# Peptides against a protein of PDB entry 6J54: the designs that were tried, part 181

Target 1, 223 residues: chain A of PDB entry 6J54
Amino acid sequence: NENLFASFIAPTMMGLPIVTLIIMFPSLLFPTPKRLINNRTISIQQWLIQLTSKQMMAIHNQKGQTWSLMLMSLIMFIGSTNILGLLPHSFTPTTQLSMNLGMAIPLWSATVFTGFRYKTKTSLAHFLPQGTPALLIPMLVIIETISLFIQPVALAVRLTANITAGHLLIHLIGGATLALLNINTMTAFITFTILILLTILEFAVALIQAYVFTLLVSLYLHD
Target 2, 42 residues: chain B of PDB entry 6J54
Amino acid sequence: QFQFTGIKKYFNSYTLTGRMNCVLATYGGIALLVLYFKLRSK

## One batch from the design tools (peptide; made by RFdiffusion4, then SolubleMPNN)

Design b2_p21_6_s4 (from b2_p21_6, 15 letters changed)
Fold by OpenDDE base, seed 3:
Structure b2_p21_6_s4 (fold): chain B 223 residues (1-223), chain C 42 residues (1-42), chain A 21 residues (1-21)
Amino acid sequence: as target 1 above (223 residues)
Amino acid sequence: as target 2 above (42 residues)
Amino acid sequence: VLDALEETLNRLLQKLLELLK
């Protein structure tokens, strides 16, 4: 059982955590452009950032677009860390719930507080859906309040669960494939094919989860 | 446009102001209940 | 005193009814 979760253990050297270095590593993959026409890699990165920025900021007004830098940095960070985590024998920081909570809670709090500061009436009104029968108002307000506090938890757990489940599944299928190589080569080939398909899926999931995480933060800001 | 009179003008589920007031009233009620139980325990 | 209490109660009820309208 220890071998199954060995990949999820935070790496340490001489008792010092290397997690900080791993978290900082993705930033090296995104250098700042210095030319009008950059290398292919930088151009693709800028193009992707522009596309995602346009999609996410289309929902926001000019004041909401001030958060563009933060949201884009967030999606790039989560996306890059998730993709790097899919490398063989790599540690994915986003598998740690503590990290995701550390990101989700401040961002959620910031969005909620920003909403209360600039759109106080609208934000308070969100605790009560429009057209609610009068008798259900107190109960519904309580439910909506609880729902609000569940948002950061759901945001963090969703990301963590999806990435962790993917890694576990890859590990299990990979282990099964290796075990079946000595038992039945044909079956091992089938499981290997499934593993390949699963890894492709996990790459997509990694990007989608990064996008969803950022999008939800953006939607909370739209309140 | 909704035409509300009396208490419905201030407490309704259709207008923005009415919804806000309902939320505030609910929180106020809960706070009062909590205070009541705390004071009762003393 | 009792009549005054009744009158006060009626006034309060009327005010409550006006608020409920």
Scores: peptide ipSAE 0.005, ipTM 0.586, DockQ to the pose 0.008
Fold by OpenDDE base, seed 1:
Structure b2_p21_6_s4 (fold): chain B 223 residues (1-223), chain C 42 residues (1-42), chain A 21 residues (1-21)
Amino acid sequence: as target 1 above (223 residues)
Amino acid sequence: as target 2 above (42 residues)
Amino acid sequence: VLDALEETLNRLLQKLLELLK
């Protein structure tokens, strides 16, 4: 059991945590453009950021678009860390529930507080769906209140569980493939093919989870 | 669009103000119940 | 999405109310 989760242990060097450096590393992959016409790599990155930004902010008005910088930075951070985590024997910070809660809770609280500050009436009314029968109003308000507090937990667990499960499967199938090389090469080839397909899927999952995380934060802001 | 009169004007699940008032009334009721049980135990 | 969910929930609640009558 412990051997299966060894890759999820926070790495340390001489007793000092290097997790902070790992978290900060993806920021170096996205340099700020200094020229009107940049290199091909930087231009592609900026183009992708603009496309995702337009898609994410399409649901918001001008006031809500002030969060564009935060949301785009969030998706870039989570996406980059998830992709880098798919490297062999690498550590993915987003597999840590504490990391995701550390991101989810402040962002969730910020969106909720922003809603109450600028749209107090609408935010309070959100606890009661429109057209609810009068007899069910008290119960439904309680349920919606509980649902609100479950949002940050669900947000963090969804991201953590999907990334962790993907990593675990890659390690298990990879280990099985190596073990089967000495037993049956044909079966090992089949498991290796599954591993390749799973790896491709996990690349997609890594990007989708980053997008969903950011989208849900944006949706909570919009209410 | 619905027209409401009397108490339904202020407490309804269709208008924005009505929904807000229902939520506040629910929280107020819960707070009063909690207060009642707290004072009863003393 | 949330509006659609709320609408669906309201429809279900109305159906439940009709069943309780």
Scores: peptide ipSAE 0.119, ipTM 0.722, DockQ to the pose 0.015; fails the geometry check
Fold by OpenDDE base, seed 4:
Structure b2_p21_6_s4 (fold): chain B 223 residues (1-223), chain C 42 residues (1-42), chain A 21 residues (1-21)
Amino acid sequence: as target 1 above (223 residues)
Amino acid sequence: as target 2 above (42 residues)
Amino acid sequence: VLDALEETLNRLLQKLLELLK
């Protein structure tokens, strides 16, 4: 069973962590455009970035739109790392909770502080939902305060759990397929078909989780 | 849309200002309670 | 704390895998 989780251990080379190189690798897949009409791949990438940027920033005012570059870089990073993590025998940094917390906590803090700085009234009022009975106000304010501090943890855990669960399932079904090759070939083919369908699903999940993570950060900005 | 008078004008759960004041009052009350217990234990 | 959380998560996953067997 420990062998199944070996893929989630941070890889090292001669005792030196190579995780830094793995994290930086997706940046090589997104070169900066140099021409008005670039390669087809670059054009598609820029088109996707523009569409996602337009959708993501539609809820923000002019001040909030200044975060567009950061949010787009975030979604590109998470999305690319998640997709690359679906390659066989690859390590996905976003399966590590430390990585996701490292992204979630600073971004969450930035959004909360930005909201407090520029929209203090709205930010403070957010701790009390509209229409709350008077007797429940103190308790609800405390609960909402706790909820706020749980947000970065929930954001990180959601991304980590969804990606990790997908990888584990792929490993388990893949391992079962290999084991069944020596027992029952027909059943192994069925299991292999399930593995293919699951892999397709995980590609979708990888993109969705990147989008959800970025979207929630954007929603927390609310400015 | 909502018309409040008296203390309800400043402390209500329907207006933005009212909600803000309620939150501030709650935090202030908690801070005072914590301060009281810390000073009492000394 | 983070290492402990990771260890706990791994233990939970192992238990889930045992249940699936």
Scores: peptide ipSAE 0.119, ipTM 0.691, DockQ to the pose 0.018
Fold by OpenDDE base, seed 2:
Structure b2_p21_6_s4 (fold): chain B 223 residues (1-223), chain C 42 residues (1-42), chain A 21 residues (1-21)
Amino acid sequence: as target 1 above (223 residues)
Amino acid sequence: as target 2 above (42 residues)
Amino acid sequence: VLDALEETLNRLLQKLLELLK
């Protein structure tokens, strides 16, 4: 089992951790536009960014749209890292719970504090749903308070668990395919087909998880 | 739609102000209970 | 979405209270 999870160990080279370089690498894939009409790749990227930006910011007012740059950068970062992590023998930083918590906690805290600052009454009222019977008010307020603190944990674990599970399955099926090549070529071919389908699914999951992560942060901001 | 009078006007689960007051009262009550137990242990 | 969740929770709580009566 230790060998199975060896791919999730933080990589080091020459005694130095290279995780920082891996985290910074996706930023190089998204250069800023330099001309009015850019390359096809850059144009597609900008179009996708604009499309996602419109969807994410449609639920926010003018004050909420101030977070647009941060939320879009977040989704691009998580999405790119997740996609790159699907490459063979690649390390995905988003598989590390510590990293996801490092992203989730500050963003969650910022959204909560922003809510209390600008919409104090509404934010405080969120601890009690409308129409709650009087006898259940104290208990429900406590539960809602606990729920609030679980939000950053759920945000991080959801992303980490989905990506990690996908990577684990790819490794297992891939290893099984290699083992079956010498035993039965036909079964190995079937297993390989499953691996291909699984990788396609993981590509979709990678993008969806990035979107959901950012969307939930946005929803917490919107209240 | 809802008309509240008396204490229910300030402490209700339907109006925004009422919900806020209920939350504040709950936290205040918990704080007082914690304070009571701390003072009792001394 | 949060408002919808709150409404759903309230409905569930009301149903539970009705069952307890």
Scores: peptide ipSAE 0.104, ipTM 0.722, DockQ to the pose 0.015

Design b2_p21_7_s1 (from b2_p21_7, 11 letters changed)
Fold by OpenDDE base, seed 3:
Structure b2_p21_7_s1 (fold): chain B 223 residues (1-223), chain C 42 residues (1-42), chain A 21 residues (1-21)
Amino acid sequence: as target 1 above (223 residues)
Amino acid sequence: as target 2 above (42 residues)
Amino acid sequence: SLFEEISQIYKALVELLAELV
């Protein structure tokens, strides 16, 4: 029971938090290019960044494209941390809800305030869908307002839940595989196969959740 | 295009301005209700 | 038997995995 959640405990050494170092480590994996034609790894990274940037910024005008740097850095950070978190005995900071809230709330508030600042009329109008019957207007406005405030929470919880659930599932299936080794070897083989498939899935989930998180932030900016 | 007259010109769910006014009116109404209950208690 | 040998190899792999994870 305790060992099940041991991987989610924030690591410390001599009472000092190592979380800061873990958060900063992914930045070392993305060096700044110095040449026109870089190494294969850097070229692939740049290609991926450009591809994702074009896709995400296509919905934004020139003003919205100013957020490109922030959004790209966000997806790179979350994606890299999630992938690194799948390493054996590694700690994934994005499994901590506090961290995800710390990212989601400021970004959400920034997008909302930006919308109100530059497109006040449109932003206010989003609280009321078009064509709403007159009698339903007050209730619907309240619901939409509540929906707005739930957005940062949903954004953070979605990322946290997906990554945490994946890690837990890997541990549980792995533990079940070990337990079944002496009970039924054939069943243990099946569970091991599931574990492999699940691990592959979690790699995909790690990237997808990073993308979805950033995309939703971008979508909120677009309003 | 929608043509509204009277109160519907300012408060409608189809035009951008109308929707904005409806939202503001709703918030204003809620604020007034909250103020009313606070003042009623004291 | 061949099955027992394969089973032993599998157990060894799982044990290694358990040490890594």
Scores: peptide ipSAE 0.014, ipTM 0.607, DockQ to the pose 0.011
Fold by OpenDDE base, seed 2:
Structure b2_p21_7_s1 (fold): chain B 223 residues (1-223), chain C 42 residues (1-42), chain A 21 residues (1-21)
Amino acid sequence: as target 1 above (223 residues)
Amino acid sequence: as target 2 above (42 residues)
Amino acid sequence: SLFEEISQIYKALVELLAELV
């Protein structure tokens, strides 16, 4: 059982946490351009960032577009960390619930607070859906209030659970393939094929979760 | 536009103002209930 | 013979992957 979660233990060197360096490492993969015509890799990165920015900020007004820089940095951070986490024997900081909560709660609170400041009436009205029967109004308002407070938790848990489950599954299937190599080669081959397909899926999941996390934060800002 | 008369003018689930008032009334009611129970316990 | 060779290649790949994972 300890071997299953060994990859999720925060690495330390000489008693000092290297987690901080691991978290900062993805930033080195995205250098700031200094030329009008950049390298191919940098140009592709900028192109992708621009595309994602246009897609995510299309639903926001000018005031909401002020958040574009923060949202883009968020998606790049989560996406890069998730992808790097799929490397062999790599530690993914986003598998830690504490980190995801540390991102989700402040961003959620900021979006909610921003909504209350600039659109107080609309934000308060959001606790009651339109067309609600009069008798259900008090109960529904309470439910919507609870739902609001569950949002940051759901946001953090979703990201953590998806990435953690993926890593765990890869390790389990990988271990099973190794065990089956000495028992049944044919079954081991099938299991290995599943492992390959699963790893490809996890790459997609890593990007999707980054996008969903950022998108939901953006949607909370819009609402 | 919805035409409401009386109390429904201020408390409705269709208009923005009505929804806001309903939410505020609900929170106010809960706060009063909590206050009542706290005062009753004393 | 071909299946055996392929099987050996896959075993080697699995072992390499296992070392990386």
Scores: peptide ipSAE 0.016, ipTM 0.615, DockQ to the pose 0.011
Fold by OpenDDE base, seed 4:
Structure b2_p21_7_s1 (fold): chain B 223 residues (1-223), chain C 42 residues (1-42), chain A 21 residues (1-21)
Amino acid sequence: as target 1 above (223 residues)
Amino acid sequence: as target 2 above (42 residues)
Amino acid sequence: SLFEEISQIYKALVELLAELV
């Protein structure tokens, strides 16, 4: 069963880590526009970026909208890496919890510090929900403080778990399909059909998780 | 719509300022407790 | 190390699922 997890091991070639190249590869899929009217592919990409930017940054003020470039780059990076990870025999960097923590912790800390710098009163008041009974105030403040520190972990684990679980399920059903080809062809066909449906679902999950990760970072920025 | 007087004006769970003060008071209390235990052990 | 721990958990879950099937 250990071979099921072999696809999640950081790939190396000749003792050199190629993870850096894999992480940088999605950048090649988003070239900078050079013309006023670009080709259809670039136009669709720019349209999607503008659409998601307007939707995600609608809850922020002008100062918060300064984060638009970073948030859009984040969603494009995570989304592209997740989609590319669904290719056969491909390594998905976002399945590594270390990578997701490396993204979540700095972004979370930046949003929290930004909140304390510009919205100190609101940020401090966020530790106590409105309408809390007086006797529960100290306990709830402590719980909310702990909840704050769990947020970066939750961001990383959520993304890692959803992407990893999808990959594992694809590998398991795919392996079962191959094993059943020589045992029962009809059952193998059914399993293969399930694999196709699951793959379609994982494409959706890949995009949704990228959006959720970026959205939650945006919501933390909004405080 | 909330009218608070006295201590409730500064420490309440409904107003923004009141909530902030409650949080600060809680952190201050915890800090004092930690300080007390550190000084007691020495 | 954390990835290895998580991988072990997933391995255990896969084994449990295999027993249920």
Scores: peptide ipSAE 0.085, ipTM 0.702, DockQ to the pose 0.016
Fold by OpenDDE base, seed 1:
Structure b2_p21_7_s1 (fold): chain B 223 residues (1-223), chain C 42 residues (1-42), chain A 21 residues (1-21)
Amino acid sequence: as target 1 above (223 residues)
Amino acid sequence: as target 2 above (42 residues)
Amino acid sequence: SLFEEISQIYKALVELLAELV
């Protein structure tokens, strides 16, 4: 049981936490452009960032587009960390619930407070859906308030659970494949095929979860 | 377009102001209930 | 002050990597 979660333990060298360096490492992969015509790799990165920014900010007004820099940095950070986490025997910081809560709670709080500051009437009205029968209003307002407070928890748990479950499954199936090589080669080949398909799926999940996380934050800002 | 008169003008589930007032009334009611039970316990 | 120094070192490393890539 302990061996299953060994890859999720925070790495330390000589008693010093390396987690801080691991968190900062993905930012090195996205250099700032200095030339009008950059290298092919940098140009592709900029193109991808522009595409994602156009898709996410299409929902927002001009005031909401001020958050574009933060939201784009967030999606690039989560996406890069999730992809790097799929490397063999690598540590993924996003598998830690504490980290995801550390990102979700401040961002959620910022979106809620900005909503109350600039759109107070619409934010208060958001607790009651339009067209609700009069008798259900008090109960529904309570449910919507509880739903609001569950949002940061759901945001963090969704990201953590999807990345962690995928990571665990890859390791388990990979370990089973290696164990079956000496027992039954045919069964080992089947498990290996499943592993390949699963790894491809997890690459997609890693990007999708990063996008969903930032999208939900942006939606909370818009509401 | 909805035309409301009387109490429904201020407390409705369709207009933005009406929804806001309903939310505030609900929170106010809960606060009064909590205050009542707190004072009763003394 | 320590955080600022670390951030400056980090920025310098990012710039160096950008020149190499």
Scores: peptide ipSAE 0.079, ipTM 0.645, DockQ to the pose 0.034; fails the geometry check

Design b2_p21_7_s2 (from b2_p21_7, 12 letters changed)
Fold by OpenDDE base, seed 5:
Structure b2_p21_7_s2 (fold): chain B 223 residues (1-223), chain C 42 residues (1-42), chain A 21 residues (1-21)
Amino acid sequence: as target 1 above (223 residues)
Amino acid sequence: as target 2 above (42 residues)
Amino acid sequence: SLFEEISEIYKYLVLLLSELV
């Protein structure tokens, strides 16, 4: 069992945390444009960022549009780290719950405080749905309050669990295919096909989880 | 669209102000209960 | 011979994936 989880241990070199370099590495893949007509790769990147920004920020007012830079940087960071984590013998920082909590809690608190600052009445009224019977109001307000505090935990755990589970499944099925090579060749071929399909799925999951994480942060800001 | 009179004007689940007041009343009630138990134990 | 060749390619691919993941 230790061999299965060895890839999730934070790597260090001579006692120095190499994790900081791993976290900063994805930033090198997205250089800033220096020319009016950029390279094809940079142009595609800027086009994708523009499309995603228009989709995510369409529900926000002018004050909410100020969060566009932060939300786009967040989705680019999480997405790039998740994809790079699927490379051979690579470490994915987003598999660490501590890192995801470190991103989720401040962003969640910022959205909640922003709501209380600019939309105090609406934010307080959000704890009680419309049309609630009078006798259920106290209990429902308590439940909605608890639901609010579960949001940052759910945000961090969802990202961590999805990425970590994907890595584990690839390792397990990969190990199973190797074990079945000398036992049953036909069964090994089936498991290998599943491994290929799962790997493709994990690339999609890596991008989807980055999008969902950022989208939920934006939705909490809208509420 | 909704016309409320009396206590329903300030405490209702349909208007924004009414919902806000219900939430504040609930938090106030919980705070008073916690305060009561703390003062009782001492 | 074709099945043998395909089986060898399959074995190499599995070994490659085992080293990659």
Scores: peptide ipSAE 0.018, ipTM 0.639, DockQ to the pose 0.011
Fold by OpenDDE base, seed 2:
Structure b2_p21_7_s2 (fold): chain B 223 residues (1-223), chain C 42 residues (1-42), chain A 21 residues (1-21)
Amino acid sequence: as target 1 above (223 residues)
Amino acid sequence: as target 2 above (42 residues)
Amino acid sequence: SLFEEISEIYKYLVLLLSELV
């Protein structure tokens, strides 16, 4: 099934990776504002960033709000890359587990360490839920510890799996539709309709996964 | 709020300090077990 | 001829959507 995964191969030009350029490309879509009243497109972008920032940072105190810039940049980066990945013949860097792990592990570690630094007692207490029967305490502490270490993996895999699975599904349904065009036009039309609906869904999923990824990082910071 | 006496005052699942102590005790116990088996194997 | 044109557009759209990956 090499044809199915060909779209997920990191693009190179004569052995030189061009993934760096692809990763940097979304930055061109978000120009820095230079005027008091910017263009409509820039104004809408800034407005959306402000709304999401207010929503995400509402649960954090002053110290937690210092992470607002990083979290907003993260959600914008993941969201933009995911949306751009739905363009024809595009490469989505977030389909690469390596990239998502590269984001998840450091951010998770930073949030955990920040929690231990400023809220040591509370962070340690989170390994034992309140009201646990005495006999279950040792086992539950172990389970919660394991759960903590699974968090960065789950964070990365969730994003990777959702985006990758969506792309694969679009490819499969699209290929099936093309194959059915010469077999049964009516069935091909049905399959095509499903493809359209699926594509719309994937646009939503792309944004949702970006939001969830950032939200979970924020929640880990809040503890 | 529960009034705990004795060892339950320091090791309980209801108070923040008690939960912290339980976690530390659990980690300490695991560490001691690992050390015991490591020293026993040598 | 109209049906043929619509069919070609349909095929083009299917091809375009299939290349989203």
Scores: peptide ipSAE 0.051, ipTM 0.662, DockQ to the pose 0.013
Fold by OpenDDE base, seed 1:
Structure b2_p21_7_s2 (fold): chain B 223 residues (1-223), chain C 42 residues (1-42), chain A 21 residues (1-21)
Amino acid sequence: as target 1 above (223 residues)
Amino acid sequence: as target 2 above (42 residues)
Amino acid sequence: SLFEEISEIYKYLVLLLSELV
């Protein structure tokens, strides 16, 4: 049914796509600090960015830390878009698989290329786990090669599926709650409670998926 | 660490170089198989 | 049989919700 997915259609005004503006909007929420001591909101944002940066880049050496700016911008972008998508009647660009693939494939390719460029021996050796019996080597190399090419797809689908499923569930349960108001108020109250709990969960999922997406990109860079 | 002699020194699943060589050998074998089937048809 | 019946009920509920929303 197209009605379930109506909220996931890219919005347009007079045939002009406004998706580009929606994608650029989260950038306005993170202004650059201009003072040594900024406002409370900016200070909290900077503190959070520093905290997440320290956690994510702890596994990387100095060469890997050059990707810190890109990875942090990625998590901020995905996280902000996911949170904004939970607003009523809002469009979440990260629910579009095309967008997530557009992010996943280049980043994955860059990490793989960087690995082959600077750590060629180690990168090639990752196609064969250490200690593999000799008879399983050809098959395992093929499996690891296939696994490598599935990584960008899995990365994009994971983010898309988690965000889309959350939005769909909130929409469905919300609709059910409204429908049950005139049938059974007690049941409607139960479904409403579930809706609230699910909404809280989706806020957490929105942040976690942003973190996982960025973490996996960084992991592919490291390993 | 492990001590290897002969062909196991170059093709093993324990050392980094050995693992790399095994991967390259596998890809080379696949490429030769593809080439064989391509030339067989024509 | 019970699980099958519950599954059918869920399918009908999903269809109903899809029409309401």
Scores: peptide ipSAE 0.018, ipTM 0.677, DockQ to the pose 0.011
Fold by OpenDDE base, seed 3:
Structure b2_p21_7_s2 (fold): chain B 223 residues (1-223), chain C 42 residues (1-42), chain A 21 residues (1-21)
Amino acid sequence: as target 1 above (223 residues)
Amino acid sequence: as target 2 above (42 residues)
Amino acid sequence: SLFEEISEIYKYLVLLLSELV
């Protein structure tokens, strides 16, 4: 079973952490435009960034829109790393829970502290939903407080679990297909078809999880 | 929209101020309980 | 044989996809 998880081990070369280079690699795929009319690839990238930025920042006021650069960089980073992770023999840093926690905890804490600083009354009132019966107030406040502290953990685990599970499924179905090739060719072909469909699904999941992660961070900022 | 009198004016689940006070009161109560048990152990 | 060549290509393709992880 160690061979099953071998692809999730952080790669090193000559004892040097090459994972840093892997994390920085996606930045090379998004060059800064220098012309009024750019290449097709750059134009598509800019269009996607503008589209996502408009959707994400539509719920924020002028002060909240100052986070646009950070949120857009976050979604581009996670999305690109997830897609690149679907290449053969590739390593996805987002499969590491430590990395995702490293992103989730600071962003969550920043949003919470920002809320308490500028919207103290609203932030405190958020621990008690409106219209709660008087007898349920103490218990509900405790539950909402616990819910708040679970947010960064849920944010990190969701991303890690979805990406990791997808990789594991591809590995398992692929291994089963290879084993069935020597036993039953027809069944192996069916399993191979499932593998192809699963890989297509994982491409979609990679993008969706990047979007959901960024969206939830944005929602925590708004609330 | 809401007219409350007495203690309900300051502690209610409908107004923003009332909700805030309820949350603060809850945290204060928990803090006092923890403090009580801590001092009792000494 | 043609069948053997196709089978080999199929096997390598499956192997490649299984190693996406």
Scores: peptide ipSAE 0.084, ipTM 0.671, DockQ to the pose 0.012

